# Peptides against a protein of PDB entry 7UQJ: the designs that were tried, part 115

Target 1, 160 residues: chain A of PDB entry 7UQJ
Amino acid sequence: PELYQNFNITPPRGVLFHGPPGTGKTLMARALAASCSSDERKITFFMRKGADILSKWVGEAERQLRLLFEEAKKHQPSIIFFDEIDGLAPVRSSKQEQIHASIVSTLLALMDGMDNRGQVIVIGATNRPDAVDPALRRPGRFDREFYFPLPDVKARFKIL

## One batch from the design tools (peptide; made by RFdiffusion4, then SolubleMPNN)

Design b2_p15_5_s3 (from b2_p15_5, 9 letters changed)
Fold by OpenDDE base, seed 3:
Structure b2_p15_5_s3 (fold): chain B 160 residues (1-160), chain C 160 residues (1-160), chain D 160 residues (1-160), chain A 15 residues (1-15)
Amino acid sequence: as target 1 above (160 residues)
Amino acid sequence: as target 1 above (160 residues)
Amino acid sequence: as target 1 above (160 residues)
Amino acid sequence: MTVTTELEIPEELLK
């Protein structure tokens, strides 16, 4: 409830952060997690890289996704942040179709299986929204997209 | 033209950023992209991790590199940033020589095939310049090197 | 000596940074490296991702860990930062037990083989301390743990 | 442009 109430956002099952790498997508996801954590309600933040789910868990990626969503549900309120989600769910290209198709299908089912009343937000970050499977960008999934532009010239990256 | 003119730099085909991880190499590459982007001329920023090109594109890494450089040429002016470039083009060690050799050979050919008139800058980031194939550090490739020291003690990362 | 003297810390062979992703674990590891670097004594900072050691160096992960620790010893004073260390040394699950077991065993041996007089600090970062092999969290290894909470609401990530 | 990374180390980590 509160995570969505604070932003007056019709609870997106998923938010896609897209834009050039390190325009602050991960930082914003953390800031969201921080701003939604009160002393009374700690948000559990789960981060996974799309690439790592594919490469580390060859043949178990589906199971790992299920476990991730189960754990996120168990630790509500929670945020699942997929960095480089285009690595996990690339637009289906012909040769690697079967492995990616099953992982995408599992992710779709997990996102669809989130009751809108659950306090689980999924944030996907990508540099290439067009490289994300269009099925993930449909209503009830990653149905909100935020563009992270390059900081304008005046943006003094004072890493003070 | 402008990207190189603004820095009064004889257009390096490649710049190697080296130093301890997160000394701001990626941030500097972005700041360069931002400072070279005017309202009239947006710089397209391509980021790849050397690791990801090897691991995600087993057997297609060469093709992906070619496509990356073609896309960068298509979206001029552009910056290609290779994070962890030592992962993509490690110094040739005996056992994995063939796969790395072909990827390195392709990257060399792509860097050599950049006409000096192209508005494509290649930035490689590494923590270990000595782990980068010496062939990449020759004139017309990564022929400029910038050391990113650890920030001095006074450097207060106010994550305010 | 000095790295540990400056912090009045009984030299932990390893420090585990845990907390939500990007609560500044990597940033803190760098700040520590920076604050311990004087003009007279530069700290060498080695970063590895646990994931990358497993995925890039299939069958050579042990050798790469040994080489990493040898190089860190050669470049004393030094910090070895393992990002996503739960990826390198996950709690032993039944199916992938053998490969992970050997890598964990090697990491344990390397941490145990650090003479307490060596100016090598090992920092592990994880979002899940419970996903790190308990053998790594024993005295003389990652025996200090620092929780990185989400920054409080006032923490304006001014990426200015 | 020298990117000076300033990190405030919490005093608790220095103790």
Scores: peptide ipSAE 0.000, ipTM 0.310, DockQ to the pose 0.033; fails the geometry check
Fold by OpenDDE base, seed 2:
Structure b2_p15_5_s3 (fold): chain B 160 residues (1-160), chain C 160 residues (1-160), chain D 160 residues (1-160), chain A 15 residues (1-15)
Amino acid sequence: as target 1 above (160 residues)
Amino acid sequence: as target 1 above (160 residues)
Amino acid sequence: as target 1 above (160 residues)
Amino acid sequence: MTVTTELEIPEELLK
């Protein structure tokens, strides 16, 4: 919230970080969470992994997403970071596709249901932006997108 | 490699990046790989994920590790980055524990077998340094450890 | 400094991060500063802004640079990060050009005067690498260069 | 304000 406030920009409800692996998407999300926290207003950072939502929340993923958003709302200001959000994409099975569809529907509803005055930012990170359900990329959801390019070859030499 | 020279410290063959998720371990490894590449001397960056070694390389993981190290040697100077190296840790099954033990033994042998004059750096990243096999953390292996702290409140102020 | 030793590359005293605004140069410099500290060996991170050196240190900029380098030396291992180092470039006035020349001369002397065994790294960041004085980009100074490519146009809007 | 973040860069990254 603080970053958006400082630029007088209406905070997007959802932000998509995309780019090759290890380009700093997760770091940036944490840095943003860090940047919006003051001594008086600490931001609560919630991290989930897309693959973990499908694998660890089997049969309860929708409920766990609801609980996550309620917890984030309770602990405002907050950031919900979905790492590997493309990991919500089914592996090639009809059953996983139904599970995916239900989870995505729940996430869509949760993102749509966020009050504009709420201090909850949702960040999705992916290495495969084209594997993210287009419905998640619509206005009011992950309507903002961040490409994290590879640091080029010259950048490599001097951090080393 | 350039960072080690400035401190007059013997370059470890293996470097362990550890710290909370999304503190930039993978980004740093890539930045390091990017930093050691010039127009004349490009560094080849090899990335593997610990969980992928166990899951995707089932029954061939040891062979794939050997091939990875040979390829890294062929493409010197090179960096081998193992993301989520704690993902080589067994899930609580005796069969996975044997697979883990075999893979770890192979990785140990490969790290021990690196020529000191070789231009191959191995970087392991974990969120759980205590879940990394202590044998990997011995001198000549991942004998150097990098704690990636959460950007503290002061770090927040300066990333901003 | 450990990274330079492993590649048998002479450690640069200075590292230039360059690329479009909002590509994570400052973030990376901080992540580097966070990555080189252990529980036993904390790195001291010194941040200065190029424009602040010219504007806030008017008439004392050279002295402040000397003090900065002495403090960094006293608190080894340390990183000196110059954000917007191109901001040391004059705005189009002969008087500012003289001030720039004096400051740059001081910075050159300080970078040249660093003992090769010293644990002080200098990082410069710029959006305009061509606006950085070529004398700063010579071997033994900012002799290593990092291009931070644009996160695509959508990414810029949301890091902001 | 000179925000000096003591980022503890893991010594081994400096190494």
Scores: peptide ipSAE 0.000, ipTM 0.328, DockQ to the pose 0.050; fails the geometry check
Fold by OpenDDE base, seed 1:
Structure b2_p15_5_s3 (fold): chain B 160 residues (1-160), chain C 160 residues (1-160), chain D 160 residues (1-160), chain A 15 residues (1-15)
Amino acid sequence: as target 1 above (160 residues)
Amino acid sequence: as target 1 above (160 residues)
Amino acid sequence: as target 1 above (160 residues)
Amino acid sequence: MTVTTELEIPEELLK
C-alpha cells in the first residue's frame, strides 16, 4: 500500500521507464528506491540487465526470473529493476523466436501472478519501448510508461 | 552545415569520445544531439552498442550497420552514436580475426562512403581508444578525438 | 603512499564499491582517479567490466587479467576499476564452476601478489556484494567495502 | 570539459 501511495500511482505492477540512454532511468529507479526507503522501511532493490539474463543464464533464464521474483516477494517491500528490458523481451523477430518467447512468457506470467497487494514494483528501463514485446506493455504488466526526455538543453552539460 | 557549425568543427565524419566510463560520453552525445536540435530542426539520434551489434546480429552485423547508415541518411540531420565501439572494432587479435575483420571493414566502408555534404555525424564512445582498430581512427573516419576526463574532483557527487 | 593518503585509507589492495547500480560507483572510481591525478601526477585508469573479461576473452581471461595487472604496474600510479565484478567472480555455483574458478583464482593471485608498496589500487564495483566470491572479500584483497547508498532523491548528480 | 549531469527526479515520479 504505502509503496504505491508514495508513487501516487494506482498500484502498477510494472513501470516502464523509456527514453533515450543516459537520461537517468537507472538513476531514477534508484532514487525511487531510496525515496521509498526510510530507516523504518528498507526497500530491497533488485537489478538485472535484460541481456545478462539471456546471456549469462543460457537455458536457465526462466528459472532465474522465477527465483528473482520469489526473492523480491520474500524481501518486500521491493523493487525489481530490469535495465535494458528490450534485451530480455524483444519484439518477436522470426529468427530468434523460441528462446525469447519462453523467457517473455515467463516474465508475463510472473508479472500477472504478482498479487496487487504485494509490495513488489517492477521497473523496466528501455531506450526502445517499441522493441519491448507489446504483451509486456498491457494493463497489469508495464502499464505505466514514463518517458525520460533527453535532459532539456538547459541540462547544461557544462563541459567546463 | 549548421550542425557542423554548432560543433565548431569542420565537418568530421566521426568523432571518438574516449575517456573512462560514466564520464558522460553517452550523455554528451545526447546533449550534442539535443543542442543541435531546435524546434524547427530535429536531429535523429541513432544509438547502438558495439557489443550488441556483434552479439545480437550474428551473421547480420554488416547488414545491420548498412541499414543503420541508410536510416541515418534518410533521417538527416542525424547522429549515429556507437557506445562501446571497441566492442565493434577491437584491435585485430589473431584468434578472432575473421568475423571482426568483416564488420570493421564494413564500418570503414560506411564511414568512407559518407558524403561530406550529408548531415550524419558518427560518434563513437570508448573507454579504450587504443582498443579501437587504428583504421577507424584515420582521417575521414573517427578523425576527431574528444577526451572525456574524469569529472574534476570538484564535481561534488553531492549525493545529498 | 600518497595515493593511499588521498584515499584516507591504510593502503587497501582492493576496494569494493557496492551499492545499487547508478549510485555513482563508476563515477566515484573516476572521481577518485581524477582527485589523485594532478598535473604532475597522472593516474592511469584501467577499466574492465567483469562480464566482458569472461565473454570477450573465452580461454584468455586469465592472461588478460595478468596483462592488465602488469600494465597497471607499468603505469603506476594506477587504478584498476572492475565494473560489475560479480560478473567476473560470481559466487561458485555448481554448473559453471571450472572456468570461473580459474579466473577467480587468477584474480586472487594477482591481488595477493600486489606489493603493498605499489601504487596500484583495485576498485571493484558491484550491485551485489554477496554475489562476489567471498575469497575476494578477504583481507589483502577487496578488504574495504564502501556502500554507495542510493543517492537521496535530492542528489543532484552534479557531475561538475 | 566536465560534464555535469543534473538529474532532477520529476516530482511526478515521486508522487
Scores: peptide ipSAE 0.021, ipTM 0.347, DockQ to the pose 0.030; fails the geometry check

Design b2_p15_5_s3 (from b2_p15_5, 9 letters changed)
Fold by OpenDDE base, seed 4:
Structure b2_p15_5_s3 (fold): chain B 160 residues (1-160), chain C 160 residues (1-160), chain D 160 residues (1-160), chain A 15 residues (1-15)
Amino acid sequence: as target 1 above (160 residues)
Amino acid sequence: as target 1 above (160 residues)
Amino acid sequence: as target 1 above (160 residues)
Amino acid sequence: MTVTTELEIPEELLK
C-alpha cells in the first residue's frame, strides 16, 4: 500500500504467486502483509483458501467474497490473500463448473471494481498457474505474476 | 486477533500449520504475529518447541505451559506458536506416554480454558499432522488446519 | 530485478537480513526470489550457507563463490542467498582468519564487481549482524539491512 | 514485552 503510494505506483489489483508448493508463496504473502504494516499504517491481512471459498460456502461464496472485499476496503491498507486460488476452479463437473463460474465471475467483478485509489492488494497463490482461470490473469486483475521457483534442487544435490 | 474481531469471528483457539519441513510454517506464524500487530495493539509472539517442552521441562512442563498461557493472556493480543507440536507426542514408551498424556492434557485444558474473548491465538506447527493427538485437532483447539504443501516433488524430479 | 528496472532504482547489490534464528530470514529470501520472478522473467534462486562455503570448500571456497556469481549472472534475474553469512566469519584462529579473509575479500570483490545493470540481488541472512564483517555492510554491498526482530526475547527469558 | 516483528519486506516486493 504505502510502498505503492510512495513511488506513485498504482498497486497491482492482483498479484499471482505461482510456483511449486512450499516455495513460500503463502509465507511471502503474509510476510508482505506484515512488512507493509508500518507503525503509522497497519496493514490488515485477510487470508482465504480457494478450496474453502468453494466448499465451505456452497451457495454463499459470492456473498462471502463481496463481504471480504468490503472488509478489506474498510480496513485499508489491506491485503487479501487467496491461498490455493486454483482451488476455486474445481475439476470439470457440470455442477461445480456453474458454481466456479459464478465465484470466478464475482471475483473478477470485485477485482475490476477496486478503485485504483484503494490501498487493497489481492494476492493469489497457486501451485498450478495453468489451473487459474485466464480471465483472472489479465491486466487489472492478477496482472503481476511472481514465479516461486524451487530453490534449485541441483544446487542442493551439489552440496550433498 | 483484531482480524477476527473485525469480522465477528471467534478467533480459532488453535491453528495447526502442517506440511513438510521447510514449507515456512514457523515463518508464517511469525509473519502472522507481525501482521496482526498494530501500533495500537502490538501482538506478543511466544514461541516454544514441542520437543523442548517435553525434554527441557521434565516434571515442570505442565507448569511451564500454564505460565506460557498466562503470559500470553497477560500480553494479549498474543500468539503462542508451538513449533514441532508433534514433538509433544514422544514415541510410545510407557514413561514418556504418561508425561506426554499429562502435557497434552494440560495443553487441551489450557486451550479449552481460553475464553473466546481472549485475543490469544495458538498456532501449532508440525511436519506430521497424523502424529498430533486427535484431541488437539478438535473444535475449540487446533480446529483450523493450514496445509503447507511441499513444492511438488514431481517438479523436483523433472530438474534432476 | 524488473521491479527495480520499473522504478529506475538500482537494485541493492546486497540485502542483509538480520535477526535472531527462526525469524524467517531464509524463508523471506526464498519468498523474495519467488515474488520477483514474473512469467516472462523467471528469477533463479541460489542458496548457500556461510558455514558450508567455509567448511565444505576448504581451498575451493573462492572459486565456488566466483562460480556462484557467474551462474547467478548467467541466470539473471537471480537472487544469491547466503544463509548464515556470519558463518563465513569463523572464530579467531589464525589459519581460519586467513581463509576467512580470502573468502570475505572474494565476496567483497564479487559484490563490488556486480554491474549495477545486473539483475542479481545478493541476500545475506544472519543471526549475528555484529559478526558480519563491517566491510560487507558498506554501500554497494549489503547496504540494505532488514531487521527481523524476534518476538521479544525478553518474553523468552521470562519463561525460562 | 510485546514484540512487533517488523518484517521489513524490502519495498521492492511490495512494488
Scores: peptide ipSAE 0.000, ipTM 0.208, DockQ to the pose 0.037; fails the geometry check

Design b2_p15_5_s4 (from b2_p15_5, 8 letters changed)
Fold by OpenDDE base, seed 3:
Parts: sequence; structure tokens; C-alpha cells
Structure b2_p15_5_s4 (fold): chain B 160 residues (1-160), chain C 160 residues (1-160), chain D 160 residues (1-160), chain A 15 residues (1-15)
Amino acid sequence: as target 1 above (160 residues)
Amino acid sequence: as target 1 above (160 residues)
Amino acid sequence: as target 1 above (160 residues)
Amino acid sequence: MKVEVELEIPEELLE
């Protein structure tokens, strides 16, 4: 409950952060985790890359996702941040498409299985929202989207 | 033409950004993309990691590179940013060397095939310029190099 | 010697930086490299991701680690920074556990083989210190740990 | 060059 109240949003199962790389998506996810953490209530922050789910976890990705969600549930309140979630997008081989489909199906099932009363937020970050599987962007999944614009030229020159 | 004029450089086919990680190479590439973008003329920014080319695109990397350059040409003016381009460096297995050689050969051919009249800039970023294939650093490819020094300690403590 | 004096620590073979993602672990590792670099004495900074060791270097990871340590020794004074060192944590398949065990065993041997008189520091960064193989956290390896707290909300808003 | 990365996140993302 409190995590979602701190987001000032109706409790989405997932929030999609999208925008150009290095627009602060990962930073915002961490800032939100910090802002939701009090001395009395630490937010557990889990990070995984979509690319790692595909490449590191070949054959075990589904199990690792299940374990991640179980661990997040165990350590509530928690945030699961998937960076580069568009990196779950299959490389266009039939075998990789099958692996992707299985991983996505598992992620969908895990997001669908989250009790809305839980203190687990899922944040997906992508530079390519249209490359995110449309099934992930449906209500009860990543149904809220935040666009991270490029800083204006003036803001960028202050960063340089 | 205009993209190269905005870089105030003779139109290189590629620019190599090198320096320690997190020295702003990716940020600079994006800042350049933004500075070259007007309200009337948006720069399309493509990003790929050298690591992803090797690992995600196994067997399809050459095709994905061709598609990337075609898409960049279609969406001119555009920047293709290869992050971790030294990650194209083969892991020293004969099979990986062959894969690398094929990918590098494809990238070389794509860079060589760029019409100098095109509004496509290729930026490679690396932490290890000497690990970048020497063939990529030749004239008409990544023939301009920008060193990104570490910010001084004072600057870093402001970021920390 | 001088590198360790600049760290104001008894010369550990390895330092573990742990804390939430983007708390400046990588930045600090680089800041330390820069602070230890004088005009007369440049620190060579090597970076590898634990993930890349597992996924990019499949079958060659041990050799690449040996080469990395040899290169670091050759280019003293030097820092080897392993980002996402918890990414060496096996995906729980017997085959991946064997690969992990071999890689970890190699890293342990390399760290154990470092002459304490060398000017090579190993920094491991993780978001999950408890996911780092306990064998790596023993004396003479990553035996010093630095916690990188989340910047307070005010500090984060200055970075944001 | 001192790259002071001041990321200005739009306030709209913090609300």
C-alpha cells in the first residue's frame, strides 16, 4: 500500500519508464526506492537487466524470475527494477523467440499473480517502449508509463 | 552535411570516444544528438552495445548491423552510437574469432559504404581504444578520436 | 605501495564496494584511480563486469582473467574493477555452477597469487554483497568492504 | 573537463 501511495498512482503492478538512454530512468527508480525508505521501513531494491535474463539465465530464466518475485515478496516493501526490459525482445531466431516467449509468459504470470495488496512494485526501464512485448504493457502489468525526456541542450551542457 | 557541420569537423564516417567508463562518452553522444536536433529536424539516435552485437545477435549480428545502418539511413539525420565497441573484441576462441571477424568485416563494409553525403554519424565509445580492432580506426571509419579524461576529484565528489 | 597508501588502508588484495545500484561505486573506483594518478604516475584502470566474465567469456573466462591480471601487473600501478561481481554468482544449473566454480577458483587463485608488494588493487562492486561468493570475501581477497549508502533524498535531488 | 553530471529530472516525474 504505502509504496503505491508514495507513487501517487493507483497501484499498478508495473510501471514502465521509457525514454532515451541516460535520461535518469535507473536513477529515478533508485530515488523512488530511497524516498520510500524511512529509517523504520527500508525498501528492498532488486535490479535485473532484460539482457541478463535472456543471456545469463538461459534455461533457468523462468526459475530465476520466480525466485526474484518470491524474494521481493519476502522482503516487502520492495521494488523490482528491470533495466533494459526491451532486451527481453527476442533476437529473431525461432529458438530465441521460443525462449523469449517462455520468459515473457513467466513474467506475465508473475505480474498477474501479484496480489495488489502487496508492497512490491515492478519498474521496467526501456529506451524503446515499442520494443517491449505488448502483453507486458496491458492493464495489471506495466499499465503506467513515464516518459523520460532528453534534457534540453542547456541542461545537457551543465552535465558536460 | 548539417550534422557534420554541427560537429565542426570534416565529416568522419566515425568518431571514437575513448576514456575511462562513466566519463560522459554516452552522455556526450546524446548531447551532440540533442544539440544537432532542432524542433524542425530531430536527430534519430540509435544505440547498440558491442557486447550485444556479439552475444545477443549470434548468427544474426551481420544482418542486424545491416538493418541498423539501413534504418539510420532511412531516418536521417541520425547517429549510430556503439557503446562498448571494444566489446566486439573477440574472446580468443577460434570460433569467436571467426564470428568477430565476420561482424567486424560487416561493420567495416557498412562504414565504407556510407555515402559522405549522408547525415549518418557513427560514434563508437570504448574504455580501451587499443582493444578496438585497428581496422575500425583507419581513415574513413573511426578516424577521429576524442579522449574523455576522468573528471578531477573535486568534480567527482560533487556527483557523489 | 603508493596506491595502497593513497587508499589509506592496509593493502588489501581486494576491496568490495557494495550498496544500491548507482550509489557511486563505479564512480568512486574511478575517482580513486584518478586521485592516485599523478602527471608522473598514471594509474591503469581495468574494468570488467561479472556478467561479461560469465557470458562473453564462456570457455575462455579463466584465460581472460589470467590475461587481465597479467596486464594489470604489467601496467602497474593499476586498478582492476569488477563491476557486478555478484553477476559471477551461478545461475543454478549444474553446468553453470561448474563454470562458475571454475571462474571463481581462477579468480581466487589470481587474488591469492598477487604479491602484496604489487601496485595492483582489485575492486569488486556489487549491489548484493551476500550474493558474492563467500570465498571471495575472505582475508587476502575482498577483505575490506565499503558500503555505499543511498544518498539522502536531498543529495539525490542534486544528482537528479 | 569536469563533467558535473547534474541530471535535472523534470519535477513532473517526481510528483
Scores: peptide ipSAE 0.000, ipTM 0.251, DockQ to the pose 0.027; fails the geometry check
Fold by OpenDDE base, seed 2:
Structure b2_p15_5_s4 (fold): chain B 160 residues (1-160), chain C 160 residues (1-160), chain D 160 residues (1-160), chain A 15 residues (1-15)
Amino acid sequence: as target 1 above (160 residues)
Amino acid sequence: as target 1 above (160 residues)
Amino acid sequence: as target 1 above (160 residues)
Amino acid sequence: MKVEVELEIPEELLE
């Protein structure tokens, strides 16, 4: 919330972080949440994994997504971070595809239903941006994308 | 490679990165690998996910771990990074527990079998250090632990 | 501290993190500090900004640098992180150049004066590695460099 | 341990 305001940039409703695994996508999302939190303005950070949405929310994934967005709205300003959002990509079974399609449809509707005045930002992270449903990448959804390159192999991290 | 030498600390064969999800554990491991690479001394970085060890290596997980350690030894200096090493924690089925126990036993044997002169470092990352088998956390294995705190809310991200 | 020892690589007294702004240089430095801290071995993390060294320490910058290194030595193992170390680069006034030259000279002397056994590591971060005095980049100083690539320029960081 | 992580993310990346 806060950093976009500092730059007079219209905050995206959704931001897609993509890049190789271990490029700091989830760290960056948390960092953003922390940076936007002041003593006066704490940002609530919600985190869900795409794989957990499918496996833990079996039969209730849509409801749990709705509740997540409601909770985020209630605790504004908020960040919803979806790690491994490509985990919402259809796995090779027709039954799974239907479940995935419904979950994705629900997520689309929730992102579209956010008022521009809502201080809720959604961050999706993936290692496979091509596996993310193109509908999620349209304007008003994850319409901003961030590539997290590998730290160059030449980056001699002498980690202390 | 380089930063531990400053401190005359016996280099761990294994390092456990633990902390909340999205604290940069995997990024740090890659950064470590990159840092330890020079033009003269490239470090080979191997990455495996704990969940992938169980799911993709079903019936061959032990063999694949052995091959991984052999390949890392061949390409010295090397880092083996196990992301989500708590994914090797027993899932609530007796059959899965037996598979997990065998994989963990194999990993223990491989870590114990590394010569102290071996330029292979093993990094395990977990969000749940309590879910990691205590045997992996003993001296000569993952005997060094790194807590990745959430960047405290006071983490003034000066995002450039 | 610990990872360098594993690889028998002479630990740098100094590490230069370079790359475009917002590539996570400062994050990485803090993550390094946190990673090197255990319950048994807490690393003290010191942070200074190059610009702050010039602006806040006007007339006492050398003394403040000495005190910083003394404090870091006292609290071993320690990390000193200089963010925006290119802020110690001469700005286009002869008077500023002289001040910068003196500060850089002091930093060089402090880095050279650290015993190889000293558990103090210095990390410098810059967006402009070419603006860092080449003397700082010599062996025994910031002799290890880390390039933090931009997340691809198409990474429209709408920072929340 | 309060790890204040200052990530500098370029303004150009913010656009």
Scores: peptide ipSAE 0.016, ipTM 0.325, DockQ to the pose 0.032; fails the geometry check
Fold by OpenDDE base, seed 4:
Formats: structure tokens, sequence, C-alpha cells
Structure b2_p15_5_s4 (fold): chain B 160 residues (1-160), chain C 160 residues (1-160), chain D 160 residues (1-160), chain A 15 residues (1-15)
């Protein structure tokens, strides 16, 4: 309720969904997209995987991120859902520094460049919030975080 | 029921699932694959994302589409599900014309080249049917369209 | 129950989920990840599509598989879920021999190289177990197989 | 078709 209400009233620029795998982060992102959609106000949902962006677009990931944000803006109201965002924006470790740094820097710039008037929400999902570059978790980016606890055994059996 | 019945009786060459995000298009495509499968008649389900095809296969997307359709034909009865097909076959806008045009032209040719006797169904899902190239929405391609309305609030709470 | 119990007690190195499309293989893999996660023991879930690995990473698929297994090992306990694994490791047919053979050989080597002490489980999902290279179905690899029968009509209606 | 996916979301995920 509150998430949907807050999402409808004041959509944050970026929301980080974190918690163990299978806790419904991807499903929740889709349901948020559905719940914010109406017959009068259709939301456009973009789904990308962090590891897919990093690995598919070696040399073009920055351009594809720019295109994604442009397309999301063009089709607003929009949700950009990054599944496994820790695969896109890992904490800067020395060995993969150049490619990851450029992609993360591009994502930061794109999130910073989103006009507050833009009806584009970015949802990042991760099982490892600590594996996400802290620069993404700052105000104006993924500045809201929602923890998805493990569902109880009953909830797990119904998701199966 | 009717979709499953019609799918079992006269499988359309191409079906476009459209509607707001989170309305279950991807889930329906999977369930269609499941429902058309039996112990006697196993359906092979191929899932691709339009934006993934366009972005992964810069320079090879056409070949990968050909291979996908060949594999689907080899493993028929088959379903090819294109999630976010508007990412694969956007309406031809001037700026990205060459790459998109080639991929769309290839998809058109592949759909046109499917023998009506082939037990290969193509399902495209989009939130934006108007963002799909009209050439794909013509007879012999995605010539059947199913609108997925927003689930009622009860259904949304059950999907979350 | 038994799958979760066995998974918690003695996680197999590799599990093949097979059955008709839409039988819940992907959902089961996620729920296994969720069920094996606790507040004390968070599982890291990696999801890849076989056809995505093969097609995205023409010339780098082997490296990306190595990186995936290294990352899974780094973040253990982990699940690597390969959806559509028949797209990654097709039965060696003459025409596509070199690229597929290298990727399959790399996956075999990675699975063979996993220390039995490593809390990394690999789940492969396919609609076509017979389309998966038999070398992957050998002991120490995908040596456990679970068949997902078609859900009854009631279960299909609940998945739709 | 009413896609009644009975995913019981824990109320905690709705909060």
Amino acid sequence: as target 1 above (160 residues)
Amino acid sequence: as target 1 above (160 residues)
Amino acid sequence: as target 1 above (160 residues)
Amino acid sequence: MKVEVELEIPEELLE
C-alpha cells in the first residue's frame, strides 16, 4: 500500500530493491508498474539486467544506457527496472576498472540528468546492496531502498 | 480457454500481446506454451527480448533471428516469444534507421517465410503496440492482437 | 519439500530442470534460491539465458562464463541458473561446431573445476533435455534431473 | 481471462 501510494504521489528518481533472491523484487517492480498504470495513464516498463548491459554492450553499454533513458523519457511515464544492478554497477574493484567505471559514470550522469519533472522511475534490484557502487545510492539516484525479506515458508510455497 | 482452444485448432503465425506493464503478457505466453504442451505434444518455448536482440547482436542480429527461427522450426511445435518486441522492431525513426531496418526486415522475411504448415507460433509482447513497426502487424505476421487490460486491484495484489 | 530438503542438505553441483515450457522451471529455480536463503545465509542468485550467452558473447562467451563462475564463487553460497540451457550447450551438430564446442567445453571445465566444498549450485532449465549435450548430463555436472510435468488445468489457470 | 496468479505476497512486501 504505502509503496504504491508513495509511488503514485511522489515517484522517487531511483529505488533500490534489495534482499535475498526469489523474494519477489522483479515481481514487485512489475507490479509497481502495473499498479501505477491505469487506463488513463499507461506506464511503460523497461526491463534490463545489469550483467546483460555490462556483457552485451562491451564498447556500447554507455550508448545503450543513454538510448534507454531517452526512450524511457520519450515514453513517460516510465519505469526502468535494472535487475541484478550489482552486475551493472559493481563496487569499483581495480581489475575491471575502465569498462565498469565508464558504464557506472554514464548511469550516474543519466540519473543526475533526469529532470525532476520527468515521470521516469528507475528501480534497481539486487541481492547485494553492498556490491552496488555507493555513488548510485546517493540522493537523486537510488536514494530510497526497500528490503525484501525472505518470505515465510508459506509464501515461498505459493510462489513455487 | 478460447485462446488455448484457438491455439490448438488454428495456431496463428503471429500474435501480439499488448497492454500495460505487469498485466501478465510474459506469464500468459509461458502459460500458452504450457497449455499447448502435453505429454504427447511437447511445445518448445523460445524466449527473447527485443531490446536484447537489438543490442546484443549489433552486426549479427539478423543471423541470430535466422538461427532462432530455424531452431524453432527444427523443434516444432514451437513458440517464439519476443518480450518487449517494440525494442526489436521499433517504428522506423530516421536516427537509428539502418540497424533497426535490417533487423525488422529480417524478422518480416522470417515470418513471411514460415510455411503455414509449420507449427511455429510467434508471440510478440509489448506495452506499446503503436511503437511496433506496422509492417509486423500485417496479415501473415502479428495479425492477431490481444489486449491485456490492467488487472483489477485484487489481481494486482495477488500478483505482488 | 524434498527438493528443498535435499538442496539444503547436499546441494548437487548441477541440477537439470526439464519439462514442457511454462511448467515453472524458472519459478522453481528462483524459489529454490529463496528457500535456501535465510537471514543468516543469503544466497546469491545469478540468472543467465543459454541463448543469451551464446549470442551476446560471440568471441567472449567463454570469458563471461569464467567470470560468472568466479563471481558466483566469490559470493557463495550461490545459485547459477541457466534458463534455456539447450541454447548454450546444444547437442554438437556439425554446422555450428566451433563456437558451440568452445562454449560447452568451457562450461564443462568450469563445472568440473568447482570444488565440491563450493556452495555454488548450477541449475540448468530446458524444455528439451535431449537437446543438451550429453557431456553436461554426466556425474559432477548436471547429474540430477527433475522433470516438471505439465501442471493440471487448474495449475495452468493459476499460472495464467 | 482473469489471470489469478495466487501469489500471496507477504503483507510485509506491500508495506
Scores: peptide ipSAE 0.009, ipTM 0.182, DockQ to the pose 0.025; fails the geometry check

Design b2_p15_5_s4 (from b2_p15_5, 8 letters changed)
Fold by OpenDDE base, seed 5:
Structure b2_p15_5_s4 (fold): chain B 160 residues (1-160), chain C 160 residues (1-160), chain D 160 residues (1-160), chain A 15 residues (1-15)
Amino acid sequence: as target 1 above (160 residues)
Amino acid sequence: as target 1 above (160 residues)
Amino acid sequence: as target 1 above (160 residues)
Amino acid sequence: MKVEVELEIPEELLE
């Protein structure tokens, strides 16, 4: 309730932060976690990197995702920040389809299985929202998308 | 001189980075420290957290501030970054007035005592600039203020 | 010359930004690109993600690296930011040694081939500096390392 | 959902 009451938003199960690299997506997710953490309510911030889940946990990535969501639920209110979620759930491509498909399927199931009462926000950050599996961008998953523009190099030049 | 000569700016004794949490204040301070560090001139970056100076150094906070400024001067060019400076120098309130007043007074004296030739920049970061003692925001102290906007919460709400 | 003249620095060929995830390495690299861009001198900021170079460009990663460095040289002064450089140049491990070794070797050659007169800075960001091939961390490559500490979660909890 | 992160980095930080 409250993590989302503070936002006056129906709790997005998932929020996709997208925009060019280094627009501060990760920083914003951390900022959100920090800003939503009060003295009264510490939000537990979990961070995973999409590429790390694939590369470190070859064969255990699915299990590690499950454990992450369980831990997030246990420590609610919580934010799961997937940095570089496009590295975790790339658009299904023929060459690595099986391994990526299983991880995507697990992530989908975990997001779908989040009880609407769960104070767990999933934030995915990507530089390429279109490289994220469209199934993750559906309602009830990463159904909210936030574009992090490059600070307009011109607006940057107005400030430079 | 040179830290500020490189900026073509009259050396701000202090710069206040303010804006909502995770807008990148700490990050920017580190960026500045990194960007101002050359092979020829490594800028020494000192980081202190306002609440840590109060909580770790109860009764020694003033001494630790003095030592910090002395060390920064010794290792000039240097940046002293006070993260969450509002935790160090809250607006004077009746209940904790004496302890906070002494720390604020020490910080004021240290900033005022910085020789204009000293290549020491003090960067204070706060999420609440109005929670910082106004005396610190006067000319010759934190006389420059940089707003780190939230990526527009309204644009965030238009997207949420 | 000038990107580094503005810093009064011997141009680091490469700077490694390391520290825990979301310490703002990417944001820093962008802030540096911003701060080094003036109205008179636009710094071209190139960003690549280590995992993307490997995953998108299987068999072309080396060519894409060469093109990136050529483009950066063409648009100098420039910054090449490798986000997640540990994903591009992991410590050589027996199972993927051949593909990773060739990319690492190409990156080494490109960094070594940067004319000291080239206004090209290479910034690598990693959450795991020890996961980057030690050859990349040698003098004339990523010979400068900047630690982005987590704001101590405990210190964050002392400020929260 | 376009979060326009207008990071107004003040000019004075960029000098």
Scores: peptide ipSAE 0.000, ipTM 0.236, DockQ to the pose 0.040; fails the geometry check

